# Designs tried in a protein design run: peptides against a protein of PDB entry 5ONS. Part 65

Target 1, 181 residues: chain A of PDB entry 5ONS
Amino acid sequence: MFKKFDEKENVSNCIQLKTSVIKGIKNQLIEQFPGIEPWLNQIMPKKDPVKIVRCHEHIEILTVNGELLFFRQREGPFYPTLRLLHKYPFILPHQQVDKGAIKFVLSGANIMCPGLTSPGAKLYPAAVDTIVAIMAEGKQHALCVGVMKMSAEDIEKVNKGIGIENIHYLNDGLWHMKTYK

## One batch from the design tools (peptide; made by RFdiffusion4, then SolubleMPNN)

Design b2_p16_4_s2 (from b2_p16_4, 9 letters changed)
Fold by OpenDDE base, seed 3:
Parts: sequence; structure tokens; C-alpha cells
Structure b2_p16_4_s2 (fold): chain B 181 residues (1-181), chain A 16 residues (1-16)
Amino acid sequence: as target 1 above (181 residues)
Amino acid sequence: PQTPFAVGEAKVEEFL
């Protein structure tokens, strides 16, 4: 989503949300990520305005005090930014790729099934379309936010093709934005 | 403020 993204070229405008809209978004986030509910007042304090950075290709980024928190495309699901995920690593279920897959993930490539079934990888139960944090063998931080394109069960059985779609990865255009005020 | 679960910010160099 952000492989060729540039803040100067791809941001259209920024709007401040009304209180009623913010409440609606918070409810959506709790529905998607039930474990976030106790932390939502810390992530999005009531006293702080919430803004949406509107980008090309219908991408929207939720921000509070300049911090990039979540993003979505069109009216699809919200994804946490890697920066938020590093603060709250439990927001998403995890999948772990092997060491050899790291360089490909960081180039924006989708994650192939063998990178999830080989020694060093760890594949946990997950249904198709689940948003997941991509971990790597021997590493502490998530390096990617992805979407399951096959169930974990099917990845193990078929073991070829795209297992997880790469949505947002370390050092992509969104990562380089850092903040937006 | 920091959370009890925060692992810090990653850098690309961690994965090279």
C-alpha cells in the first residue's frame, strides 16, 4: 500500500474530526481489536483532537497529536501503523517468518507459504482475511502488517503461493512519514 | 507515557 508512497506527492489534505465521528471510529476499533478497549483512552485521549490525513487512492490515516495510529483504504478495515504496534504489540495476532524471508518482506513482497512453514518460522491458527503482525526469526519487533490470504491450515497443507499479503512494512513510505502535524 | 507492553521502536538495521 505504501511502497511508492511519498508524503509530499500522495497526501491530499488533513481534516479534524467531530466528536460524534470520533466516537464511531473508537467503536469500530474496539470491534476489530477487542483487546485495545482498556488502552483506547491512552491512545486517543478525549482532550486531544483526532485528525484524518487523506491520501491518494482513498487512503486515510488517523492521527492524534501528530502520531500516525491507524490507516485504512476506502471503507475497509483499520490497520495499526507499525509505530503504534510497537507500543502495543498485542493489538494483532502474530505470525513469524523465517530468517530468509526478511529481505523480501522489507522489499514489500508478499509472504509466500514456505516462509511460514520452514524451520525458524512459526505459524499460528488464523482465518483468511485476518490482519496480522509479521514477526521474524530471532527478532523482537514486528517488521510488517499483513493480511492472511490463506488460512493457517491451508498454508500448511498447500504450502505454495501467497500466504500473507504485505500491507505495511518497515521503511516503507508510511514509516518514513514518522509524524504529521 | 509509556505502556507496560512497549518494546520500543524498530530500526531497519535490526533486520540486516
Scores: peptide ipSAE 0.491, ipTM 0.839, DockQ to the pose 0.335
Fold by OpenDDE base, seed 5:
Structure b2_p16_4_s2 (fold): chain B 181 residues (1-181), chain A 16 residues (1-16)
Amino acid sequence: as target 1 above (181 residues)
Amino acid sequence: PQTPFAVGEAKVEEFL
């Protein structure tokens, strides 16, 4: 989603959200990520304005005090940014790729099944369309936010093709955006 | 503020 993204070229405008809209978004976030509920007042304090950074291709980034928290495209599901995920690693279920997959993930490549089934990888139960944090063998931090294109079961059975779609990865255009005030 | 499960911010160098 952000492989060719540049803040200067791809951001259109920024709007401050009304209280009612913020409440609706918070409810959506809790629905998607139930574990975030106890932390939501810390992530999105009531006293702080919530903004949407509107980008090209119908991408919207939810921000508080310039921090990029979540993003979505075309009114689809919210994805946490890696920066938020690093602060709250439990927001997403995890999958782990092997060492060899790291450089490809960081180039924006989708995650192929063998990178999830090989020694060093860890594949956890997950249904199709589940938003997941991509961990890597021997590493501490998530390097990617992805979406299961196959169930974990099918990844193991078929073990060929795209297992997880790469949505947002470390050092992509969104990562480089860092903040937006 | 700190979060119990926080591990800090990742750096690209971690993955080189």
Scores: peptide ipSAE 0.505, ipTM 0.855, DockQ to the pose 0.356
Fold by OpenDDE base, seed 2:
Structure b2_p16_4_s2 (fold): chain B 181 residues (1-181), chain A 16 residues (1-16)
Amino acid sequence: as target 1 above (181 residues)
Amino acid sequence: PQTPFAVGEAKVEEFL
C-alpha cells in the first residue's frame, strides 16, 4: 500500500474530526481490535483532537497529536501503523517469518507460504482476511502489517503461493512520515 | 512513551 508512497506527493489534505465521528471510529476500532479497548483512552485521549490525513489512492490515516495511529483504504478495515503496533504489540495476532523472508518483506513483497512453514517461522491459527503482525525469526519488533490471504491451516497444507499480503512494512512510505500535524 | 508490552521503536538496522 505504501511502497511508492511519499508524504509530499501523496498527501492531499488533513481534516479534524467532529466528536460524533471520533466516537464512531473508536467503536469501530474496538470491534476490530477488542484488546485495544482498555488502552484506547491512552491512545486517543478525549481532550486531544483527532485528525484524518487524506492521501491519494483513497488512503486515510488517523492521527492524534501528530502521531499516526491507524490507516485504511477505501473505507475498508483499519490497520494499525507499525509505530502504534510497536507500542501495543498485542493489537494484532502475530505470525513469524523465517530469516530468509526478511529482506523480501522489507522490499514490500507478499509473504509466500514457505516463509511461514519453514524452520524458524512460526505459524499460528488465523482465518483468511485476518490482519496480522508479521514478526521475524530472532527479531523483537514487528516488521510488517499484513492480511492473511490463506488460512493458517491452508498455508500449512498447500504451502505454495501467497500466504499473507504485505500491507505496511518497516521503512515504507508510511513509516517515513513518522508524524503529521 | 511505550507500554509495558513494548520493546521500543524498531529500526531498519535490526533486520540487516
Scores: peptide ipSAE 0.496, ipTM 0.851, DockQ to the pose 0.353
Fold by OpenDDE base, seed 1:
Order: C-alpha cells, then sequence, then structure tokens
Structure b2_p16_4_s2 (fold): chain B 181 residues (1-181), chain A 16 residues (1-16)
C-alpha cells in the first residue's frame, strides 16, 4: 500500500473530525481490535482532536496530536501503523517469519508460505483476511502489518503461494511519515 | 505514555 508512497506527492489534505464521527471510528476500532478498548482513551484522549490525513488511492490516516495511529483504504478495515503497534504490540495477532524472509518483507514483498512454515518461523491459528503483525525470527519489533490471504491451516497444508499480503512495512512511505499535524 | 508491553521504536538496523 505504501511501497511508492511519498508524503509530498500522495497526501491531499487533512481534516478534523466531528465528535460523532470520532465515536463511530472508536467503536469500529474496538470491534476490530477488542483488546484495544482499555487503552483507547490513552491512544485517543477525548480532549485531543482526531484528524484524518487524506491521501491518494482513497487512503486515510487517523492522527491525534500529529501521531499517525491507524489507516484504511476505500472505507475498508483499519490497520494500525507500525509506530502505534510498537507501543501496543498486542493490538494484532502475531505471525513470525523466518530470518530469510526479512529482506523480502522489507522490500514490500508478500509473504510466501514457506517463510511461515520453515524452521525459525512461527505460524499461529488465523483465518483468511485477519490483519496480523509480522514478527521475525530473533527480533523484538514487528516489521510489517499484513493480511492473511490463506488461513494458517491452509498455509501449512498447501505451503505454496502467498500466505500473507504485505500492507505496511518498516521503512515504507508511511513509516517515513513520523508525524503529521 | 508507554505500556508494559512496549519494546520501543524499531529501526531497520534491527533486521540487517
Amino acid sequence: as target 1 above (181 residues)
Amino acid sequence: PQTPFAVGEAKVEEFL
């Protein structure tokens, strides 16, 4: 989603959301990420305005006090930014790729099944279309936010093709947006 | 503020 993304070229504008819209978004976030509910007032304090950075290709980024929190495309599901995920690593279920897959993930490549089934990888139960945090063998931080394109069961069974779609990865165009006010 | 689960900010150097 952000492989060729550039803040100067792909951001259109930034708008402040109405209170009612913010409430709706918070409810959506809790539905998607139930574990975030106790933390949502810390992440999005009532006193702080919530803004949407509108980008090309129907991408929207939710921000509070300049911090990039979540993003979505075409009114689809919300994804946490890696920066938020690093603060709240439990927001997403995890999958772990082997060491060999790291360089490809960081190039924006989708995650192939063998990188999730090989020694060093850890594949946890997850349904297709689940948004997941991609961890790596021997590393502390998530390096990617992805979407399961196959169930964990099918990844193990078929072990061929794209297991997880790479949505947002460390050092992509979104990562390079540190803040936006 | 940070959570008890936070591990700080990642850098690409972690993965090289």
Scores: peptide ipSAE 0.494, ipTM 0.838, DockQ to the pose 0.344

Design b2_p16_4_s3 (from b2_p16_4, 10 letters changed)
Fold by OpenDDE base, seed 1:
Structure b2_p16_4_s3 (fold): chain B 181 residues (1-181), chain A 16 residues (1-16)
Amino acid sequence: as target 1 above (181 residues)
Amino acid sequence: PQVPFAVGEASVEEFL
């Protein structure tokens, strides 16, 4: 989603959201990420304005005080930014790729099944379309936010093709935005 | 309060 994304080229405008819209978004976030509920007032304090950075290709980035929190495309599900995920790593279920897959993930490549089934990988139960945090063998932080294109069960059984779609990865265009006010 | 399991900021250097 952000492989060739550039803030100067791909951001259209930024708007401040009304209270009713913010309430709806918060409810959606809790539905998508139940574990975030106790932390949501810390992440999105009531006193702080919530903004949407509108980008090309129908991408919207949710921000508070310049911090990029979540993004979505075409009114689809929200994804946490890696910067938020690093602060709250429990927001997403995890999957772990082996060491050899790291360079490909960081190039924006989708994650192939063998990178999830090798001894250095850890594959946890997850249904297709689940948004997941991609961890790496021997590393502390998530390097990617992805979407399961196959169930964990099918990844193990078929072990061929794209297991997880790479949506947002470390050092992509969204990562380089850092903050936006 | 301190967030459980938070590990601070990351960079690409972690993965080189």
Scores: peptide ipSAE 0.441, ipTM 0.785, DockQ to the pose 0.357
Fold by OpenDDE base, seed 3:
Structure b2_p16_4_s3 (fold): chain B 181 residues (1-181), chain A 16 residues (1-16)
Amino acid sequence: as target 1 above (181 residues)
Amino acid sequence: PQVPFAVGEASVEEFL
């Protein structure tokens, strides 16, 4: 989603949200990520304005005090930014790729099944379309936010093709945006 | 299995 993203070229405008819209978004976030509910007031304090940075290709980024928190495309599901995920790593269920897959993930490539079933990888139960944090063998932080294109069970059985779609990865255009006030 | 938990700021150097 952000492989060719540049803040100067791909950001259209920024709007401040009304209170009613913010409440609706918070409810959506709790529905998507139930574990975030106790932390949502800390992540999005009531006293702080919430803004949407509108980008090309129908991408919207939720920001609070300049911090990029979540993004979505065409009013689809919300994804946490890696920067938020690193602060609250429990927001998403995890999957772990082997060491050899790292360089490909960091180039924006989708995660192939063998990279999730090989020694060094760890595959946890997850249904298709689940948004997941991609971890790596021997590493501490998530390097990617992805979407399961197959269930964990099917990844193990079939072990061929795209297991997880790469949505946002470390050092992509969104990562380099850092803040927006 | 237990889900890993790690908090902090990452950089690309972690993965080189």
Scores: peptide ipSAE 0.438, ipTM 0.783, DockQ to the pose 0.738
Fold by OpenDDE base, seed 4:
Structure b2_p16_4_s3 (fold): chain B 181 residues (1-181), chain A 16 residues (1-16)
Amino acid sequence: as target 1 above (181 residues)
Amino acid sequence: PQVPFAVGEASVEEFL
């Protein structure tokens, strides 16, 4: 989603959301990420305006106090930014790739099944279409936000093809957007 | 503010 993304070229505008819209978004976030509910007032304080940075390709980035929190495309599901995920690593269920897969993930490549089934990888139960944090063998921080394209069960059984789609990865165009006000 | 499981700043250098 952000492999070719550049803030100067791909941001269209920024709008401040009305209270009613913010409430709707918060409810959606709680529905998508139930574990975030106790922390949502800390992440999105009621006194602080919530903004959406509108980008090309129908990408929207939810921001508070300049921090990029979540993003979506074409009003689909929200994804946390890696920066938010690093602060609240429990927001997403985890999957762990082996050490050999790291360089490919950081190039924007999708995660292939063998990188999730090999020694050093850890594959946890997850349904198709689940948004997941991609961890790496021996590393502390998520390096990617992805979407399960196969269930964990099918990844183990089939063990070929794309297991997880790479949506947002460390050092992509979104990562380079540190803040936006 | 305090957040659970904070592990500091991440960068690409962690993965080199």
Scores: peptide ipSAE 0.439, ipTM 0.783, DockQ to the pose 0.316
Fold by OpenDDE base, seed 2:
Structure b2_p16_4_s3 (fold): chain B 181 residues (1-181), chain A 16 residues (1-16)
Amino acid sequence: as target 1 above (181 residues)
Amino acid sequence: PQVPFAVGEASVEEFL
């Protein structure tokens, strides 16, 4: 989503949200990420304005105090930014790729099944379309936010093709925004 | 404020 993304070229505008809209978004976030509920007031304090950075390709980024928290495309599901995920790593279920897959993930490539089934990888139960944090063998931080294109069960059985779609990865265009307004 | 379960800041250098 952000492989060719550049803040200067792809950001259109930034809008401050009304209280009612913020409430709706918070409810949606809790629905998507139930474990975030106890932390949401800390992540999005009531006293702080919430903004949407609108980008090309129908991408929207939710921000508080300049911190990039979540993003979505075409009003689909929200994804946490890697920066938020690094603070709250429990927001998403995890999958772990082997060491060999790292360089490909960081180039924006989708995660192939062998990178999730080989020694050094760890594949946890997850249904298709689940948003997941991609961890890596021997590494501490998530390097990617992805979406299961196959169930974990099918990844193990088929073990061929795209297992997880790469949505947002470390050092992509979103990562380089760092903060905004 | 302290954030539970936080693993700190990350960079691409971690993965090189």
Scores: peptide ipSAE 0.446, ipTM 0.792, DockQ to the pose 0.325

Design b2_p16_4_s4 (from b2_p16_4, 9 letters changed)
Fold by OpenDDE base, seed 3:
Formats: sequence, C-alpha cells, structure tokens
Structure b2_p16_4_s4 (fold): chain B 181 residues (1-181), chain A 16 residues (1-16)
Amino acid sequence: as target 1 above (181 residues)
Amino acid sequence: PQVPFAVGEAEVEEFL
C-alpha cells in the first residue's frame, strides 16, 4: 500500500474530526481489536483532537497529536501503523517468518507459504482475511502488518503461493512520514 | 501465542 508512497506527492489534505465521528471510529476499533479497549483512552485521549490525513487512492490515516495511529483504504478495515504496534504489540495476532524471508518482506514482497512453514518460522491459527503482525526469527519487533490470504491450516497443507499479503512494512512510505501535524 | 508488552520502536538495522 505504501511502497511508492511519498508524503509530498500522495497526501491530499487533512481534516479534524467531530466528536461524534471520533466516537464512531473508537467503536469500530474496539470491534476490530477487542483487546485495545482498556488502552484506547491512552492512545486517543478525549482532550486531544483526532485528524484524518487523506491520501491518494482513498487512503486515510488517523492521527492524534501528529502521531500516525491507524490507516485504512476506502472504507475497509483499520490497520495499526507499525509505530503504534511497536508500542502495543498485542493489538494484532502474530505470525513469524524465518530469517531468510526478512529481506523480501522489507522490500515489500508478499509472504510466501514456505517462509511460514520452514524451520525458524512460527505459524499460529488464523482465518483468511485476518490482519496480523509479521514477526521474524530472532527479532523482537514486528517488521510488517499483513493480511492472511490463506488460512493457517491451508498454508501448512498447500505450502506454496502467497500466504500473507504485505500491507505495511518497516521503511516504507508510511514509516518515513513519522509524524504529521 | 503470548505477546509481551514492549514499548518502543524498531529500526531497519535490527533486521540487517
């Protein structure tokens, strides 16, 4: 989603949300990520305005005090930014790729099934379309936010093709934005 | 799986 993204070229405008809209978004986030509910007042304090950075290709980024928190395309599901995920790593279920897959993930490539079934990888139960944090063998932080394109069960059985779609990865265009005020 | 609470940010150098 952000492989060729540039803040100067791909941001259209920024709007501040009304209180009623913010409440609606918070409810959506709790529905998607039930475990976030106890932390939502810390992530999105009531006293702080919430803004949406509107980008090309119908991408929207939720921000609070300049911090990039979540993004979505069109009116699809919200994804946490890697920066938020690093602070709250439990927001998403995890999948772990082997060491050899790291360089490909960081180039924006989708995660192939063998990178999830080989020694060093760890594949946990997950249904198709689940948004997941991509971890790596021997590393502490998530390097990618992805979407399951096959169930974990099918990844193990078929073991070829795209297992997880790469949506947002470390050092992509969204990562380089850092903040937006 | 269990997920530890770890506040921080990664850099690309972690993965090189």
Scores: peptide ipSAE 0.411, ipTM 0.778, DockQ to the pose 0.633
Fold by OpenDDE base, seed 5:
Structure b2_p16_4_s4 (fold): chain B 181 residues (1-181), chain A 16 residues (1-16)
Amino acid sequence: as target 1 above (181 residues)
Amino acid sequence: PQVPFAVGEAEVEEFL
């Protein structure tokens, strides 16, 4: 989603949200990520304005005090940014790729099944379309936010093709944006 | 305030 993204070229505008809209978004976030509910007042304090950074291709980034928290495209599901995920690693279920997959993930490549079934990988139960945090063998932080294109079961059975779609990865255009005020 | 399971900041250097 952000492989060719540049803040200067791909951001259209920024709007401050009304209280009612913020409440609706918070409810959506809790629905998607139930574990975030106790932390939502810390992540999105009531006293702080919430903004949407509107980007090309119908991408919207939810921000508070310039921090990029979540993003979505075309009114689809919300994805946490890697920066938020690093602070709250429990927001997403995890999958782990092997060492060899790291460089490809960081180039924006989709995650192929063998990178999830090899000895250094860890594949956890997950249904198709589940948004997941991509961890890596021997590493501490998530390097990617992805979406299961196959169930974990099918990844193990078929072990060929795209297992997880790469949505947002470390050092992509969104990562480089850092903040937006 | 403290954040449960926080692992700190990450950069590309972790993965080189």
Scores: peptide ipSAE 0.446, ipTM 0.795, DockQ to the pose 0.357
Fold by OpenDDE base, seed 4:
Structure b2_p16_4_s4 (fold): chain B 181 residues (1-181), chain A 16 residues (1-16)
Amino acid sequence: as target 1 above (181 residues)
Amino acid sequence: PQVPFAVGEAEVEEFL
């Protein structure tokens, strides 16, 4: 989503949201990520305005005090940014790729099944279309936010093709954006 | 199974 994204070229405008819209978004976030509920007032304090940064290709980024928190495309599901995920790593279920897959993930490549079934990988139960944090063998922080394109069960038994779509990764265009006020 | 995690700042250098 952000492989060729550039703030200067791809951001259109920024809109401050009304209270009613913010409430709706918070409810959507809790529905998508039930574990976020106890932390949502810390992540999005009521006293702070919430803004949407509108980008090309129907991308929207939810921001509070300049921090990029979540993003979506074409009014689809919200994804946490890696920067938010690093603060709250429990927001998403995890999957772990082996050490050899790291360089490919950081190039924006999708995660292939063998990178999730190898000895250095850890594959946890997850349904297709689940948004997941991609961890790496021997590393502490997520390097990617992805979407399961196969269930964990199918990844194990088929073990061929794209297991997880790479949506947002370290050093992509969104990562380089850092803040927006 | 529970997944261990770390909280904090991270950069691409962690993965090189």
Scores: peptide ipSAE 0.469, ipTM 0.831, DockQ to the pose 0.807
Fold by OpenDDE base, seed 1:
Structure b2_p16_4_s4 (fold): chain B 181 residues (1-181), chain A 16 residues (1-16)
Amino acid sequence: as target 1 above (181 residues)
Amino acid sequence: PQVPFAVGEAEVEEFL
C-alpha cells in the first residue's frame, strides 16, 4: 500500500473530525481490536482532536496530536501503523517469519508460505483476511502489518504461494511519515 | 500508565 508512497506527492489534505464521527471510529476500532478498548482513551484522549490525513488511492490516516495511529483504504478495515503497534504490540495477532524472509518483507514483498512454515518461523491459528503483525525470528519489533491471504491451516497444508499480503512495512512511505499535524 | 509488553519503536537496523 505504501511501497511507492511519498508524503509530498500522495497526501491531499487533512481534516478534523466531528465528535460523532470520532465516536463511530472508536467503536469500529474496538470491534476490530477488542483488546484495545482499555487503552483507547490513552491512544485517543477525548480532549484531543482527531484528524484524517487524506491521501491518494482513497487512503486515510487517523492522527491525534500529529501521531499517525491507524489507516484504511476505500472505507475498508483499519490497520494500526507500525509506530502505534510498537507501543501496543497486542493490538494485532502475531505471525513470525524466518530470518531469511526479513529482507523480502522489508522490500515490500508479500510473505510466501515457506517463510511461515520453515524452522525459525512461527505460524499461529488465523483465518483468511485477518490483519496480523509480522514478527521475525530473533527480533523484538513487528516489521510489517499484513493480511492473511490463506488461513494458517492452509498455509501449512499447501505451503505454496502468498500466505500473507504485505500492507505496511518498516521503512515504507508511511513509516517515513513520523508526524503529521 | 505503561503498556504491557511495549517494546518501543523499531529501526531498520534491528533487522540487518
Scores: peptide ipSAE 0.429, ipTM 0.783, DockQ to the pose 0.363

Design b2_p16_5_s1 (from b2_p16_5, 7 letters changed)
Fold by OpenDDE base, seed 5:
Structure b2_p16_5_s1 (fold): chain B 181 residues (1-181), chain A 16 residues (1-16)
Amino acid sequence: as target 1 above (181 residues)
Amino acid sequence: SELDKEVEEEYKEYFD
């Protein structure tokens, strides 16, 4: 999603959300990520304005105090940014790729099944379309936010093809955006 | 942030 993203080229505008809209978004976030409910007042304090940075390709980035928190495309599901995920690692279920897959993930490549089933990888139960945090062998922090293209079960059984779609990865265009006020 | 720096340091070998 952000492989060729550039803030200067791909950001269209930024709008400040009304209170009612913010409440709606918070409810959506709780629905998607139940575990963040106790933390939302910390992540999105009531006193702080919430903004949406509108980008090309119908990408929207939710920001508070300049911090990029969540993003979505075409009003689909929200994804946490890696920066937020690093602060709250429990927001997403995890999957772990082996060491060899790291360089490919960080190039924006989708995650192939063998990278999730090989020694050094850790594959946890997850259904298709689940948004997941991609961890890496020997690393402590997520390097990617992805979407399961196959269930964990099928990844194990088939062990061929794209297991997880790479949505946002460390050092991509969104990462380089850092902040937006 | 410090956390951001920590993560980038963790994966520095993969960055130019």
Scores: peptide ipSAE 0.777, ipTM 0.968, DockQ to the pose 0.824
Fold by OpenDDE base, seed 2:
Structure b2_p16_5_s1 (fold): chain B 181 residues (1-181), chain A 16 residues (1-16)
Amino acid sequence: as target 1 above (181 residues)
Amino acid sequence: SELDKEVEEEYKEYFD
């Protein structure tokens, strides 16, 4: 989503959200990520305005005090930014790729099944379309936010093709955006 | 942030 993204070229505008819209978004976030509920007032304090940065290709980034928290495309599901995920690593279920897959993930490539079934990888139960944190063998922090394109069961059974779609990865255009005030 | 720097350091071998 952000492989060719540049803040200067791809941001269109920024809007401040009304209270009612913020409440709706918070409810949606809790529905998508139930574990975030106890932390949501810390992540999005009531006193702080919530903004959406509108980008090309129908990308929207949810921000509070300049921090990029979540993003979505075409009003689809929200994804946490890696920066937020690193602070709250439990908000997504995890999958782990082997060491050899790291360089490909960080080039924006989708995660192929063998990279999730090989020694050094760890594959956890997850349904298709689940948003997941991609971890790496020997690393502590997620390098990617992805979406399961196959269930974990099918990844193990079929072990061919795209297991997880790469949505946002470390050092991509969103990562380099850092803040937006 | 400090956390951001830690993560970048963790994966530094993969960055140009």
Scores: peptide ipSAE 0.774, ipTM 0.968, DockQ to the pose 0.833
Fold by OpenDDE base, seed 3:
Structure b2_p16_5_s1 (fold): chain B 181 residues (1-181), chain A 16 residues (1-16)
Amino acid sequence: as target 1 above (181 residues)
Amino acid sequence: SELDKEVEEEYKEYFD
């Protein structure tokens, strides 16, 4: 989603949201990520304005106090940014790729099944279409936010093709934005 | 932030 994304070229405008819209978004976030509920007032304090950064290709980024928190495309599901995920690593279920897959993930490549079933990888139960945090062998912090294209069970059985779609990865265009006020 | 710097340092071998 952000492989060739550039803030100067791909951001259109920024809109401050009304209270009623913010309430709806918070409810949606709790529905998508139940574990975030106790932390949501800390992430999005009631006294702080919430803004949407509108980008090309119908991408919207939710921000508070300049911090990039969540993003979505075409009003689909919200994804956490890696910066938020690093602060609250439990808001997504995890999958772990082996050491050899790291360079490919960080180039924006989708994650192939063998990179999730090999020694050094760790594959946890997850249904198709689940948004997941991608961890790496020997590393502490997530390097990617992805979407399961196959269930964990099918990844183990079939063990070929795209297991997880790469949505947002470390050092991509979204990472380089850092903040937006 | 310090956390951001830690993560970038952790993966620095993969960055230009």
Scores: peptide ipSAE 0.774, ipTM 0.968, DockQ to the pose 0.760
Fold by OpenDDE base, seed 4:
Structure b2_p16_5_s1 (fold): chain B 181 residues (1-181), chain A 16 residues (1-16)
Amino acid sequence: as target 1 above (181 residues)
Amino acid sequence: SELDKEVEEEYKEYFD
């Protein structure tokens, strides 16, 4: 989603959200990520305005105090940014790729099944379309936010083709954006 | 942030 993204070229405008809209978004976030509920007032304090950065290709980024928290495309599901995920790593279920897959993930490539079934990988139960945090063998922090294109069971059985779609990865255009005030 | 720097350091071998 952000492989060729550039803040100067791809950001259109920024709007401050009304209270009612913020409440709706918070409810949606809790529905998508139940584990975030106890932390949501810390992540999005009532005293702080919530803004949406509107980008090309119908991408919207939710921000508070300049921090990029979540993003979505075409009013689809929200994804956490890696920066937020690093602070709250439990927001998403995890999958782990082997060491050899790291360079490909960080180039924006989708995650192939063998990278999830090899000895250095860890594959946990997950249904198709689940948003997941991609961890790496020998690393502490997530390097990618992805979406399951196959169930964990099918990844193990078929072990061929795209297992997880790469949505957001370290050092992509969104990562380079850092902050927006 | 310090956390951001830690993550970038963790994966520095893969960055230009």
Scores: peptide ipSAE 0.775, ipTM 0.968, DockQ to the pose 0.768

